# Peptides against a protein of PDB entry 2V3S, part 36

Target 1, 95 residues: chain A of PDB entry 2V3S
Amino acid sequence: PISLVLRLRNSKKELNDIRFEFTPGRDTAEGVSQELISAGLVDGRDLVIVAANLQKIVEEPQSNRSVTFKLASGVEGSDIPDDGKLIGFAQLSIS

## One batch from the design tools (peptide; aimed at target 1 N16 I18 R19 F22)

Design b2_p28_2_s2 (made by RFdiffusion4, then SolubleMPNN; from b2_p28_2, 10 letters changed)
Fold by OpenDDE base, seed 5:
Structure b2_p28_2_s2 (fold): chain B 95 residues (1-95), chain A 28 residues (1-28)
Amino acid sequence: as target 1 above (95 residues)
Amino acid sequence: ATVVLTARDAQGRLVVTNVPLSEVTVYP
């Protein structure tokens, strides 16, 4: 399996590094994204963007070691998005 | 950052294993 880290801020605006595995041929990007949402780890509004970026990183993990992307939930939040601080952004990386 | 560990349970669902859910949830 591919070992991944999803870095994003929780409801208290604290950074979490969520470690999870993705098994090609068994898992799908959309399926795992839905699991992350069901577990309370990702906002439901971010299904599409998380799935798209998860797909990108798992299809070529040797080339795509890290991806940072804008969250839909961040756009609707009160804070100004900032990719450097991961405010309104999340980051997926290969562990 | 806080390291949050996960695993798949007997039903194949993703679960957090090392910290309270209140530390990781992102509900608005």
Scores: peptide ipSAE 0.751, ipTM 0.947, DockQ to the pose 0.854
OpenDDE base, seeds 1, 2, 3, 4: peptide ipSAE 0.750, 0.749, 0.747, 0.750; ipTM 0.947, 0.947, 0.946, 0.947

Design b2_p28_2_s3 (made by RFdiffusion4, then SolubleMPNN; from b2_p28_2, 8 letters changed)
Fold by OpenDDE base, seed 4:
Structure b2_p28_2_s3 (fold): chain B 95 residues (1-95), chain A 28 residues (1-28)
Amino acid sequence: as target 1 above (95 residues)
Amino acid sequence: ATVVETARDANGRLVVTNVPLSEVTVIP
């Protein structure tokens, strides 16, 4: 399996480093994203963007070691998005 | 950052294994 880390801020605005595995041929990007949402670790509004970026990183994990992307939930939040601070942004990386 | 460890349960669902979910959830 591919070992991944999803870094994003929780409801207390603290950073989580969510470690999870993705098994090609068994898992799908959308399926794992839905599981992250169901586990309370990702906002449901971010399904599409998380799945798209998860797909990007797992399709070529040796080339795509890290991706940072804007969250839909962040746009709707009160804080000004900032990719450097991961405010309204999340980062997926290969562990 | 808080490290959140996950695993798949008997039903294949993703679960947090190392910290209380209430401490790390993005859902208030």
Scores: peptide ipSAE 0.780, ipTM 0.957, DockQ to the pose 0.911
OpenDDE base, seeds 1, 2, 3, 5: peptide ipSAE 0.777, 0.778, 0.776, 0.777; ipTM 0.956, 0.956, 0.956, 0.956

Design b2_p28_2_s4 (made by RFdiffusion4, then SolubleMPNN; from b2_p28_2, 10 letters changed)
Fold by OpenDDE base, seed 1:
Structure b2_p28_2_s4 (fold): chain B 95 residues (1-95), chain A 28 residues (1-28)
Amino acid sequence: as target 1 above (95 residues)
Amino acid sequence: ATVVNTARDAQGRLVVTNVPLSEVTVYP
């Protein structure tokens, strides 16, 4: 399996590094993203963007060691998005 | 950052194994 880290802020605005595995041929980006949401680890509004970037990184894990992307939930939040601080942004990386 | 570990349960669902959910949830 591919060991991944999803870095994003929780409801208290604290950074969490969520470690999870992805097994090609068994898992799908959409399915794992749904599980992240069901576990309370990702906002449901971010399904599309998380799945798209998860697909990108697992397709080419050697080339895409890290991807940072804008969250839909961040746009609708009270804080101004900032990719450097991961406010309204999340980061997926290979562990 | 706080490290949040996960595992798959018997039904294949992701579960957090090392911290309370209250410390990791993103719900408004």
Scores: peptide ipSAE 0.766, ipTM 0.950, DockQ to the pose 0.888
OpenDDE base, seeds 2, 3, 4, 5: peptide ipSAE 0.765, 0.765, 0.762, 0.765; ipTM 0.949, 0.950, 0.949, 0.950

Design b2_p28_3 (made by RFdiffusion4)
Pose (drawn by RFdiffusion4):
Structure b2_p28_3 (pose): chain A 95 residues (1-95), chain P 28 residues (1-28)
Amino acid sequence: as target 1 above (95 residues)
Amino acid sequence: SHVLDTTTAIDRARSLGLTRFLDVESVH
């Protein structure tokens, strides 16, 4: 199992770390991304990008300690995207 | 589906049995 953190801003633009486990051989990047969406933690428009970056960090958790990526939901949404401030971006990391 | 506030999202995860996402820490 891999201990992971998804860091992103909530609906109130507050930064949050979401802690979860991923078990290779049991879980899939798509499946866990769907769980994040069904839990209301990730916007549905972000399924593809979150799944892609989850796959990246879980295949080589020794190489990829952190991945930061754009949110499809944040492309034009009132605040300009800013990776430094995790606005319109999110970050997956090993705990 | 959209991003919820922290309390609402935790309550929804709990109701769906998605205990893997119940551990949420605010960043200060």

Design b2_p28_3_s1 (made by RFdiffusion4, then SolubleMPNN; from b2_p28_3, 12 letters changed)
Fold by OpenDDE base, seed 2:
Structure b2_p28_3_s1 (fold): chain B 95 residues (1-95), chain A 28 residues (1-28)
Amino acid sequence: as target 1 above (95 residues)
Amino acid sequence: AEILDTEEALERARELGLDRFLDVVKVE
């Protein structure tokens, strides 16, 4: 399996690395994204963007070592989005 | 749905049998 890290802020605005595995041929990007939402790790509004970027990183993990993307849930938030601080952004990377 | 506290979410994942989620490390 591919060992991945999702770097994302929690409800207390603390930044955490969530380690998880993805098995090509068994798992799908959308399916795993749904699991992240079911666990409460990802906002449901971010299904599309998380699935798209998860697909990107798992299709070529040797070349796509890290992807940073804007969250739909962060647009209407009180804090100004910032990709450097991962405010309104999340990051997927190969462990 | 809104994002849970990270530790609570990880516990929920385990309860749901989502074994792919290994651990959480606080960065800041």
Scores: peptide ipSAE 0.605, ipTM 0.916, DockQ to the pose 0.804
OpenDDE base, seeds 1, 3, 4, 5: peptide ipSAE 0.604, 0.603, 0.602, 0.602; ipTM 0.913, 0.910, 0.911, 0.912

Design b2_p28_3_s2 (made by RFdiffusion4, then SolubleMPNN; from b2_p28_3, 13 letters changed)
Fold by OpenDDE base, seed 2:
Structure b2_p28_3_s2 (fold): chain B 95 residues (1-95), chain A 28 residues (1-28)
Amino acid sequence: as target 1 above (95 residues)
Amino acid sequence: AEVLDMEEALKRAKELGLDRFLDVVKVE
């Protein structure tokens, strides 16, 4: 399986790395994204963007070692989105 | 859509049998 890390902030604005595995041919980006939401690790509003970027990284893991993307849940938040600080953004990377 | 504390969410994942989720580490 591919070893991945999802880096994102929790409700306390603390930055965390979530380590998880993805097996091409068995798992789907949509399915694993749904599992992240079911576990309460990702906001449901972010299903589309997480799935899209998860698909991107697993289809070409050698080329896409890290992807940073804007969260839908962060757009209307009190904090101004910032990709450098991962405020309103999350990051997927190959472990 | 509820977003849980990371460790609580990981515990929930394991309780749901979502074994793909290995651990969570606080970075900052």
Scores: peptide ipSAE 0.606, ipTM 0.890, DockQ to the pose 0.747
OpenDDE base, seeds 1, 3, 4, 5: peptide ipSAE 0.606, 0.603, 0.604, 0.605; ipTM 0.889, 0.886, 0.885, 0.886

Design b2_p28_3_s3 (made by RFdiffusion4, then SolubleMPNN; from b2_p28_3, 12 letters changed)
Fold by OpenDDE base, seed 2:
Structure b2_p28_3_s3 (fold): chain B 95 residues (1-95), chain A 28 residues (1-28)
Amino acid sequence: as target 1 above (95 residues)
Amino acid sequence: AEILDTEEALKRARELGLDRFLDVVPVK
């Protein structure tokens, strides 16, 4: 399996690394994204963007070592989005 | 819809049998 890390902030705005595995041919980007939401690790509004970027990194893990993307849940938040601080952004990377 | 804190999220994952999630580690 591919070892991945999803870095994003929790409800207390604390940054965390979520370590998880993805097996091509068995798992789907949307399915695993749904599991992240079910576990309360990702906001449901971010299903589409998380799935899209998860698909991107697992289809070419040798080339896409890290991807940073804007969250839909962060757009209307009180804090101004910032990709450097991962405010309103998340990052997927190969472990 | 709301994101859980670290410990509660891991607990939820285990309760759901989501074994793919190995760990949740605070950064810094």
Scores: peptide ipSAE 0.629, ipTM 0.924, DockQ to the pose 0.835
OpenDDE base, seeds 1, 3, 4, 5: peptide ipSAE 0.625, 0.625, 0.624, 0.626; ipTM 0.923, 0.922, 0.921, 0.923

Design b2_p28_3_s4 (made by RFdiffusion4, then SolubleMPNN; from b2_p28_3, 10 letters changed)
Fold by OpenDDE base, seed 4:
Structure b2_p28_3_s4 (fold): chain B 95 residues (1-95), chain A 28 residues (1-28)
Amino acid sequence: as target 1 above (95 residues)
Amino acid sequence: AKVLDTEEALERARELGLDRFLDVEKVE
């Protein structure tokens, strides 16, 4: 399996690294993204963007070692997005 | 649903049997 880390802020604005595995051929980007949401690790509004970027990193893990992306929940939130501080942004990387 | 804190999220993951999630570690 591919070992991944999703760096993302929680409701308390604390930045966390979520370590999880993804098995190509068994798992799907959308399915795993749904699990992240079910666990309360990702905002439901971010399903599309998380799934898209998860797909990107797992399809070519040797080339796409890290991806940073804007969250829909961040745009719709009260805080001003900032990719440097990962406010309204999240990052996926190969562990 | 909103993004839970680390403790609540880990507990929820365990309850749902989501074994793919190895751990959640606070960075800052």
Scores: peptide ipSAE 0.605, ipTM 0.924, DockQ to the pose 0.823
OpenDDE base, seeds 1, 2, 3, 5: peptide ipSAE 0.599, 0.599, 0.602, 0.599; ipTM 0.923, 0.925, 0.923, 0.923

Design b2_p28_4 (made by RFdiffusion4)
Amino acid sequence: TAAAAAAAAAAATAQAESAAERTFTVEP
Pose (drawn by RFdiffusion4):
Formats: sequence, C-alpha cells, structure tokens
Structure b2_p28_4 (pose): chain A 95 residues (1-95), chain P 28 residues (1-28)
Amino acid sequence: as target 1 above (95 residues)
Amino acid sequence: TXXXXXXXXXXXTAQAESAAERTFTVEP
C-alpha cells in the first residue's frame, strides 16, 4: 500500500490535505479518482487529469514523490490559475 | 473468452470491496 495525500483548495478556497491509501493490484487510478469525485472531494470535470496523475505517482512511488497538475474545473473559474498557490491546480504526493 | 470474463468480474469485485473499505481523511 501507498500512503498518499491529495492537496487542493476546498469550495471556500481553503487549502486541505486529503489522506488516503492506494493498494497496487487492488485499486486502480480511475477507480480511486471516481471515489474522490463521488465523495465530493474532487470536481467531476477533473476525473481524467486526476486519474492520469494518480497513475503517475502510483507506478513509480520511488521516483514520483510529488506531482502538481492543472484542474480542468479551474481553467476559467473566476480566479486565474496559479500553481504556486494551488489555485486551479492540485498536488498528489507520497506521505 | 469465458475465463477472461470471469477474471474481469473478480477484479471488479476486488476493486469494489477495496473502495468500500477506503477512508479519505481531510486535514486543513
């Protein structure tokens, strides 16, 4: 199992670290991304990008300690995207 | 074909069980 953290801003623009485990051979990037969406923790528009970055971090957790990526939900949404601030971006990391 | 369908169904069940057991802990 891999201990992972998804860091992104909530609806109030507050930064949050979401802790979860991923078990290779049992879980899939797509399945866990759907779980995040069904839990209301990730916008449904972000399924593809979150799944892609989850796959990246879980295939080589030794190489990829952190991945920061754009949110499809944040492309034009009132605040300009800013990766430094994690506005319109999110970050997956190894705990 | 039948063995491949059975393996896919078993993988789907294992993923559903793992999802039911998972918790997302939110920390500010």

Design b2_p28_4_s1 (made by RFdiffusion4, then SolubleMPNN; from b2_p28_4, 22 letters changed)
Fold by OpenDDE base, seed 2:
Structure b2_p28_4_s1 (fold): chain B 95 residues (1-95), chain A 28 residues (1-28)
Amino acid sequence: as target 1 above (95 residues)
Amino acid sequence: DEERRLEEERREEELRRSLAEKKFEVVP
């Protein structure tokens, strides 16, 4: 399995690392993303972007050690998006 | 019948959430 970390801010604006494993052939990017949403860890509006980037990283984990992407839920937020601070952005990385 | 359906849906959601909690480790 591929050990991954999803770093993003929670509802309290606190940066958290979400660690999980992805097993190719058993797991799907969309399925895992939906589970993240069901767990309350990811905003439902971010299903597509999380799934897309998860798919990207698991397809080529050696080449894509880290991917940072803009969240749909962060676009219209009160906070100005900032990829460096992961405000309105999330990061997937290989642990 | 609808009540039963809603209860089943709730149970499925709870199960899904439980499984997700086992899969995901949140580190502050």
Scores: peptide ipSAE 0.515, ipTM 0.855, DockQ to the pose 0.290
OpenDDE base, seeds 1, 3, 4, 5: peptide ipSAE 0.513, 0.512, 0.508, 0.514; ipTM 0.853, 0.853, 0.853, 0.854

Design b2_p28_4_s2 (made by RFdiffusion4, then SolubleMPNN; from b2_p28_4, 23 letters changed)
Fold by OpenDDE base, seed 2:
Structure b2_p28_4_s2 (fold): chain B 95 residues (1-95), chain A 28 residues (1-28)
Amino acid sequence: as target 1 above (95 residues)
Amino acid sequence: EEEEEEREEERERILEESLSRKKFEVVP
């Protein structure tokens, strides 16, 4: 399996790492993303972007060791998006 | 139509299996 870390800020704006494994052929990007949402770890508005980037990293884990992407939930937030601070952005990386 | 239904059911099974097995470790 591929060991992944999703780094993003929680509702308290605290940066957390979410660690999980992804097994190609058994897991799906959309399925994992939906579980993240069900667990309250990802905003439902971010299903598409999380799934897309998860798919990207698991397809080519050697080429995509880390991907940072803008969250749909962050665009309309009160804070100005900043990829360096992961404000309105999340990061998926290979552990 | 039957083939399309079977493909949809398979997609649903795969999704359900993925969801049911997934565990997350949250590190502050």
Scores: peptide ipSAE 0.501, ipTM 0.819, DockQ to the pose 0.670
OpenDDE base, seeds 1, 3, 4, 5: peptide ipSAE 0.497, 0.497, 0.500, 0.500; ipTM 0.818, 0.818, 0.818, 0.818

Design b2_p28_4_s3 (made by RFdiffusion4, then SolubleMPNN; from b2_p28_4, 21 letters changed)
Fold by OpenDDE base, seed 2:
Structure b2_p28_4_s3 (fold): chain B 95 residues (1-95), chain A 28 residues (1-28)
Amino acid sequence: as target 1 above (95 residues)
Amino acid sequence: DLEELLRRLEEERRLAEALAKKRFVVEP
């Protein structure tokens, strides 16, 4: 399995690392993304973007060691998006 | 019967949810 970390800010704007394993052929990017949403760890509005980037990193984990992407849920927020501070952005990386 | 099937499905759902909850480890 591939060991991954999803780094993003929670509802309290605290930065968290979410660690999980992804098994190619058994797991799907969309399925795991839905699990993240069901667990309350990802906003439902971010399903598409999380799934797309999860797919990207798991298909070539040696080349894509880290991917940072803009969240749909962060666009309408009061805070200005900032990829460096992961405000309105999330990051997937290989552990 | 139907009641038994529904009970089994509910049990399976609960197990699946429990497994999903253990899938992720949140670190500060």
Scores: peptide ipSAE 0.541, ipTM 0.842, DockQ to the pose 0.314
OpenDDE base, seeds 1, 3, 4, 5: peptide ipSAE 0.505, 0.503, 0.517, 0.526; ipTM 0.842, 0.836, 0.842, 0.845

Design b2_p28_4_s4 (made by RFdiffusion4, then SolubleMPNN; from b2_p28_4, 15 letters changed)
Fold by OpenDDE base, seed 1:
Structure b2_p28_4_s4 (fold): chain B 95 residues (1-95), chain A 28 residues (1-28)
Amino acid sequence: as target 1 above (95 residues)
Amino acid sequence: DAAAALAAARRQAELEESLARKRFVVVP
């Protein structure tokens, strides 16, 4: 399995790492993304972008060691998006 | 049937929560 870390801010704007495994052929990017949402770890509005980037990293984990992407949920927030601070952005990386 | 549907929904939610707990580890 591929060991991944999803780094993003929680509802209290605290930066957390979410560690999980992805097994190619058994897991799907969309399925795992839906699990993240069901767990309350990811906003439902971010399904598409999380799934797309999860797919990207698991397809080529050797080439894509880390991907940072803009959250849909962050656009309508009060804070100005900033990829360096992961405000309105999240990061997927290989553990 | 409405009661059965509600029970099924509750079971599904519990299953999803259990699976999520097993899958994800949150590190502050």
Scores: peptide ipSAE 0.541, ipTM 0.845, DockQ to the pose 0.292
OpenDDE base, seeds 2, 3, 4, 5: peptide ipSAE 0.534, 0.537, 0.538, 0.529; ipTM 0.846, 0.849, 0.848, 0.841

Design b2_p28_5 (made by RFdiffusion4)
Pose (drawn by RFdiffusion4):
Structure b2_p28_5 (pose): chain A 95 residues (1-95), chain P 28 residues (1-28)
Amino acid sequence: as target 1 above (95 residues)
Amino acid sequence: SMDDSLKDFMRKRNIPASEFERLKAARV
């Protein structure tokens, strides 16, 4: 199992680290991304980009210690995207 | 419901139940 953190801002624009485990062979990037969405932790528009970046970090957790990516939900949503600030972006990392 | 889905996520992802209210507050 891989101990992972999804870091993104909540609806109140507060930064949060979401801890979770991913078990290769049992879990899939798409499945876990759907779980994040059903839990209300990730916007539904972000399924594809989150699944893609989850797959990237879980296939080589030795190489990819952190991946930062754009949120489809944050493309035009009142605040300009800013990867430094994690506005319109999120980050997956190994714990 | 949304809360049930969050409890299922916590169970599957080995997250302690004590974090439930924190994760509700962390929603988007």

Design b2_p28_5_s1 (made by RFdiffusion4, then SolubleMPNN; from b2_p28_5, 10 letters changed)
Fold by OpenDDE base, seed 2:
Structure b2_p28_5_s1 (fold): chain B 95 residues (1-95), chain A 28 residues (1-28)
Amino acid sequence: as target 1 above (95 residues)
Amino acid sequence: SMDEALRRFMERHNIPASEFEKLRASRV
């Protein structure tokens, strides 16, 4: 399995790490993204971007150690998006 | 429910049950 960390801010704007394992052949980027949304850990508007970046990192985890991406849910937020502070952005990384 | 979905996610992806409340707090 691939050990991953999804780092993103909660509804209180607090940064959190969600650690989980991705099993190639069993899991799909799309499926896991849907699970994250169903669990309330990801905004439904971010399905596409999360799935795309999850796919990217699991395809070549040794080469893609970390990916940071802009959230659709963050565009309309009150705070100006900032990838360094993960405001309106999330990060996937290999644990 | 959302809590049931979280529990299932944790089980499928080898997340310890002790992380449940922390993950709930992480919700967007």
Scores: peptide ipSAE 0.849, ipTM 0.976, DockQ to the pose 0.930
OpenDDE base, seeds 1, 3, 4, 5: peptide ipSAE 0.849, 0.849, 0.849, 0.849; ipTM 0.976, 0.975, 0.975, 0.976

Design b2_p28_5_s2 (made by RFdiffusion4, then SolubleMPNN; from b2_p28_5, 8 letters changed)
Fold by OpenDDE base, seed 2:
Structure b2_p28_5_s2 (fold): chain B 95 residues (1-95), chain A 28 residues (1-28)
Amino acid sequence: as target 1 above (95 residues)
Amino acid sequence: SMDDALRAFMERHNIPASEFEKLKASRV
């Protein structure tokens, strides 16, 4: 399995790391993204972008050690998006 | 429920049960 870390801010704007394993052949990027949403760990509006970036990192984990991406849920927020601070952004990385 | 979904996610993706409360606190 691929050990991943999803780093994103919670509802209190605190940065958290969610560590989980992705098993190729069993898991799909779309499916895992839906699981994350159902668990409340990802906003439903971010399904597309999370799935796309999860797919990117798991298809070439050696080349894509870390991907940072803009959240749809962060665009309309009060805070200005900032990829360095992961405000309106999330990060997937290989553990 | 969201808690059931979280537990299921943890089980499927090899996250120790001890992380449950931490993950709940991570919710968006």
Scores: peptide ipSAE 0.851, ipTM 0.976, DockQ to the pose 0.931
OpenDDE base, seeds 1, 3, 4, 5: peptide ipSAE 0.851, 0.850, 0.851, 0.851; ipTM 0.976, 0.976, 0.976, 0.976

Design b2_p28_5_s3 (made by RFdiffusion4, then SolubleMPNN; from b2_p28_5, 12 letters changed)
Fold by OpenDDE base, seed 1:
Structure b2_p28_5_s3 (fold): chain B 95 residues (1-95), chain A 28 residues (1-28)
Amino acid sequence: as target 1 above (95 residues)
Amino acid sequence: SMEEALREFMRRHNIPESEFDALLEARV
């Protein structure tokens, strides 16, 4: 399995690392993204972008060690998006 | 429920049960 870390801010704007394993052949990027949403760990509005980036990192984990992406849920927030601070952004990385 | 979904996610993706409370705090 591929050991991943999803880093993003919670509703209190605190940064959290979600460590989980992705099993190729069993898991799909779309499916896992839906699971994350169902678990409340990802905003439903971010399904597409999370799935796309999860797919990217799992298809070539050796070359795509980290991906940072803009969240749809963060666009209309009060805070200005900032990829360095992961404000309105999330990050997937290989553990 | 959301908490049940979280537990299932943890089980399926080899997240230790000890992380449950932390993941609750990570909710968006």
Scores: peptide ipSAE 0.844, ipTM 0.974, DockQ to the pose 0.926
OpenDDE base, seeds 2, 3, 4, 5: peptide ipSAE 0.844, 0.843, 0.843, 0.844; ipTM 0.974, 0.974, 0.974, 0.974

Design b2_p28_5_s4 (made by RFdiffusion4, then SolubleMPNN; from b2_p28_5, 12 letters changed)
Fold by OpenDDE base, seed 2:
Structure b2_p28_5_s4 (fold): chain B 95 residues (1-95), chain A 28 residues (1-28)
Amino acid sequence: as target 1 above (95 residues)
Amino acid sequence: SMEEALRKFMEKHNIPESEFEKLLESRV
């Protein structure tokens, strides 16, 4: 399996790391993204962008060690999006 | 429930139960 870390801010704007394993052949980027949403770990508005970037990192984990992406849920927030601070952005990386 | 979905996610993706409370705090 591929050991991943999803880094993003919670509802209190605190940065958290969510570590989980992705098993090729069993898991799909779309499926895992839906599970993350169901678990409350990802905002439902971010399904598309999370799935796309999860797919990117798991298809070539040796080359794509980290991906940072803009969240749809962060666009309408009070804070200006900032990829460096992961405000309105999330990051997936290989553990 | 959302918490049950979280537990299922943890089990499926090999996250130890000790992380449950932390993950609850990670919710968006």
Scores: peptide ipSAE 0.840, ipTM 0.974, DockQ to the pose 0.914
OpenDDE base, seeds 1, 3, 4, 5: peptide ipSAE 0.840, 0.840, 0.840, 0.840; ipTM 0.973, 0.973, 0.974, 0.974

Design b2_p28_6 (made by RFdiffusion4)
Amino acid sequence: AAAAAAAAAAAAAEAREAAMRAAVVPVP
Pose (drawn by RFdiffusion4):
Structure b2_p28_6 (pose): chain A 95 residues (1-95), chain P 28 residues (1-28)
Amino acid sequence: as target 1 above (95 residues)
Amino acid sequence: XXXXXXXXXXXXXEAREAAMRAAVVPVP
């Protein structure tokens, strides 16, 4: 199992670290991304990008300690995207 | 048997979603 953190801002624009485990051979990137969406923790528009970056970090957790990516939900949403401030972006990392 | 397996998978997914919601840590 891999101990993972999804870091992104909530609806109030507050930064949060979401801790979760991923078990290779049991879990899939798509499945866990859907779980994040059904839990109301990730916007449904972000399924593809989150799944892609989850796959990246879980296939080589030794190489990819952190991946930062754009949110499809944040492309035009009132605040300009800013990767440094995790506005319109999120980050997956190994714990 | 197939229906019972589908119900068990759904319950496991719901449990994981609840665990993710409970694991949220505010960043100062």

Design b2_p28_6_s1 (made by RFdiffusion4, then SolubleMPNN; from b2_p28_6, 11 letters changed)
Fold by OpenDDE base, seed 4:
Formats: C-alpha cells, structure tokens, sequence
Structure b2_p28_6_s1 (fold): chain B 95 residues (1-95), chain A 28 residues (1-28)
C-alpha cells in the first residue's frame, strides 16, 4: 500500500497530519476521500478536490511526492487563503 | 453471500474511519 499524509487545518485552525494508506486496485480516490469526510476530517465540500488530488498522487507516487491544493471550503472561510500557511489549502504527500 | 459481503464492507469502512481518527497527529 501507499502510505500518505494529508496535512490540513482542523476546525480550530490547528494544523494536523492525517496518516492513511491507499491500496491501488482495491481503493479508489473518491472512496478514500469519502472515508476522510465520514471520519469528520475533511469538509464534505472538498470531496471533489481531495479526490482529484489523491488520484493524482497515487497514480504516480514516485513522481508526485507532494501536492498542495486549494480547498473549496477554504474559499468561503473567514480567513484569506494562504498556501504557505495551509490556510484554505491542504497538502497530500507520500510518507 | 451478498449479506456477508455487505457486512464485511461496512466493517472495513468503519475500521478505516476509526484508524484515520487515530492517526491524526498535530504538526509541532
């Protein structure tokens, strides 16, 4: 399996790493993304963007070691999005 | 067989979600 880390700020704006695995052929990007949402770790509005970027990283994990992307939920937040601080952005990376 | 497969799938999903919650680590 591919060991991944999703770095994301929680509802209290605290930055956390969420570690999880992805098994090609068994898991799907959308399925795992939905589990993150069901676990309460990702905003439901971000399903599409998380799934798209998860797919990107798992299709070629050796080449795509890290991807940073803007969250749909972050755009509508009170804080101005900032990729450097991961405000309104999340990062997926290979462990 | 179908019921058993559905039960296994549900258990796997629940377990994965629990594991995800358990693997939240603050970035120090």
Amino acid sequence: as target 1 above (95 residues)
Amino acid sequence: AAAAAAARAAEERRRRQEEMRANVVPVE
Scores: peptide ipSAE 0.690, ipTM 0.911, DockQ to the pose 0.950
OpenDDE base, seeds 1, 2, 3, 5: peptide ipSAE 0.689, 0.689, 0.688, 0.689; ipTM 0.911, 0.910, 0.910, 0.910

Design b2_p28_6_s2 (made by RFdiffusion4, then SolubleMPNN; from b2_p28_6, 10 letters changed)
Fold by OpenDDE base, seed 4:
Structure b2_p28_6_s2 (fold): chain B 95 residues (1-95), chain A 28 residues (1-28)
Amino acid sequence: as target 1 above (95 residues)
Amino acid sequence: DEAAARAAAEAEREARQKAMRENVVPVP
């Protein structure tokens, strides 16, 4: 399995790393993204973007060690999106 | 059988969600 870390801010704006595994051929990017949402760790509005970037990283984990992407939920927030501070952005990386 | 397979899949999903919640680590 591929060991991944999703770094993003929670509802309290606290930055957290979420560790999880992805097994190619068994898991799907969409499915695992749905699990993250069901676990209360990702906003449902971000399903598409999380799944897309998860797919990107797992299809070539050796070359795609980290991907940072803009959250759909972040653009509607009061805070100005900032990729450096991961405000309105999240980061997926290989553990 | 099919029923057992569905039950196993559901249990796996629940286990994954639990694991995800337990694997939240604050970044200092």
Scores: peptide ipSAE 0.664, ipTM 0.898, DockQ to the pose 0.942
OpenDDE base, seeds 1, 2, 3, 5: peptide ipSAE 0.661, 0.664, 0.663, 0.663; ipTM 0.897, 0.898, 0.898, 0.898

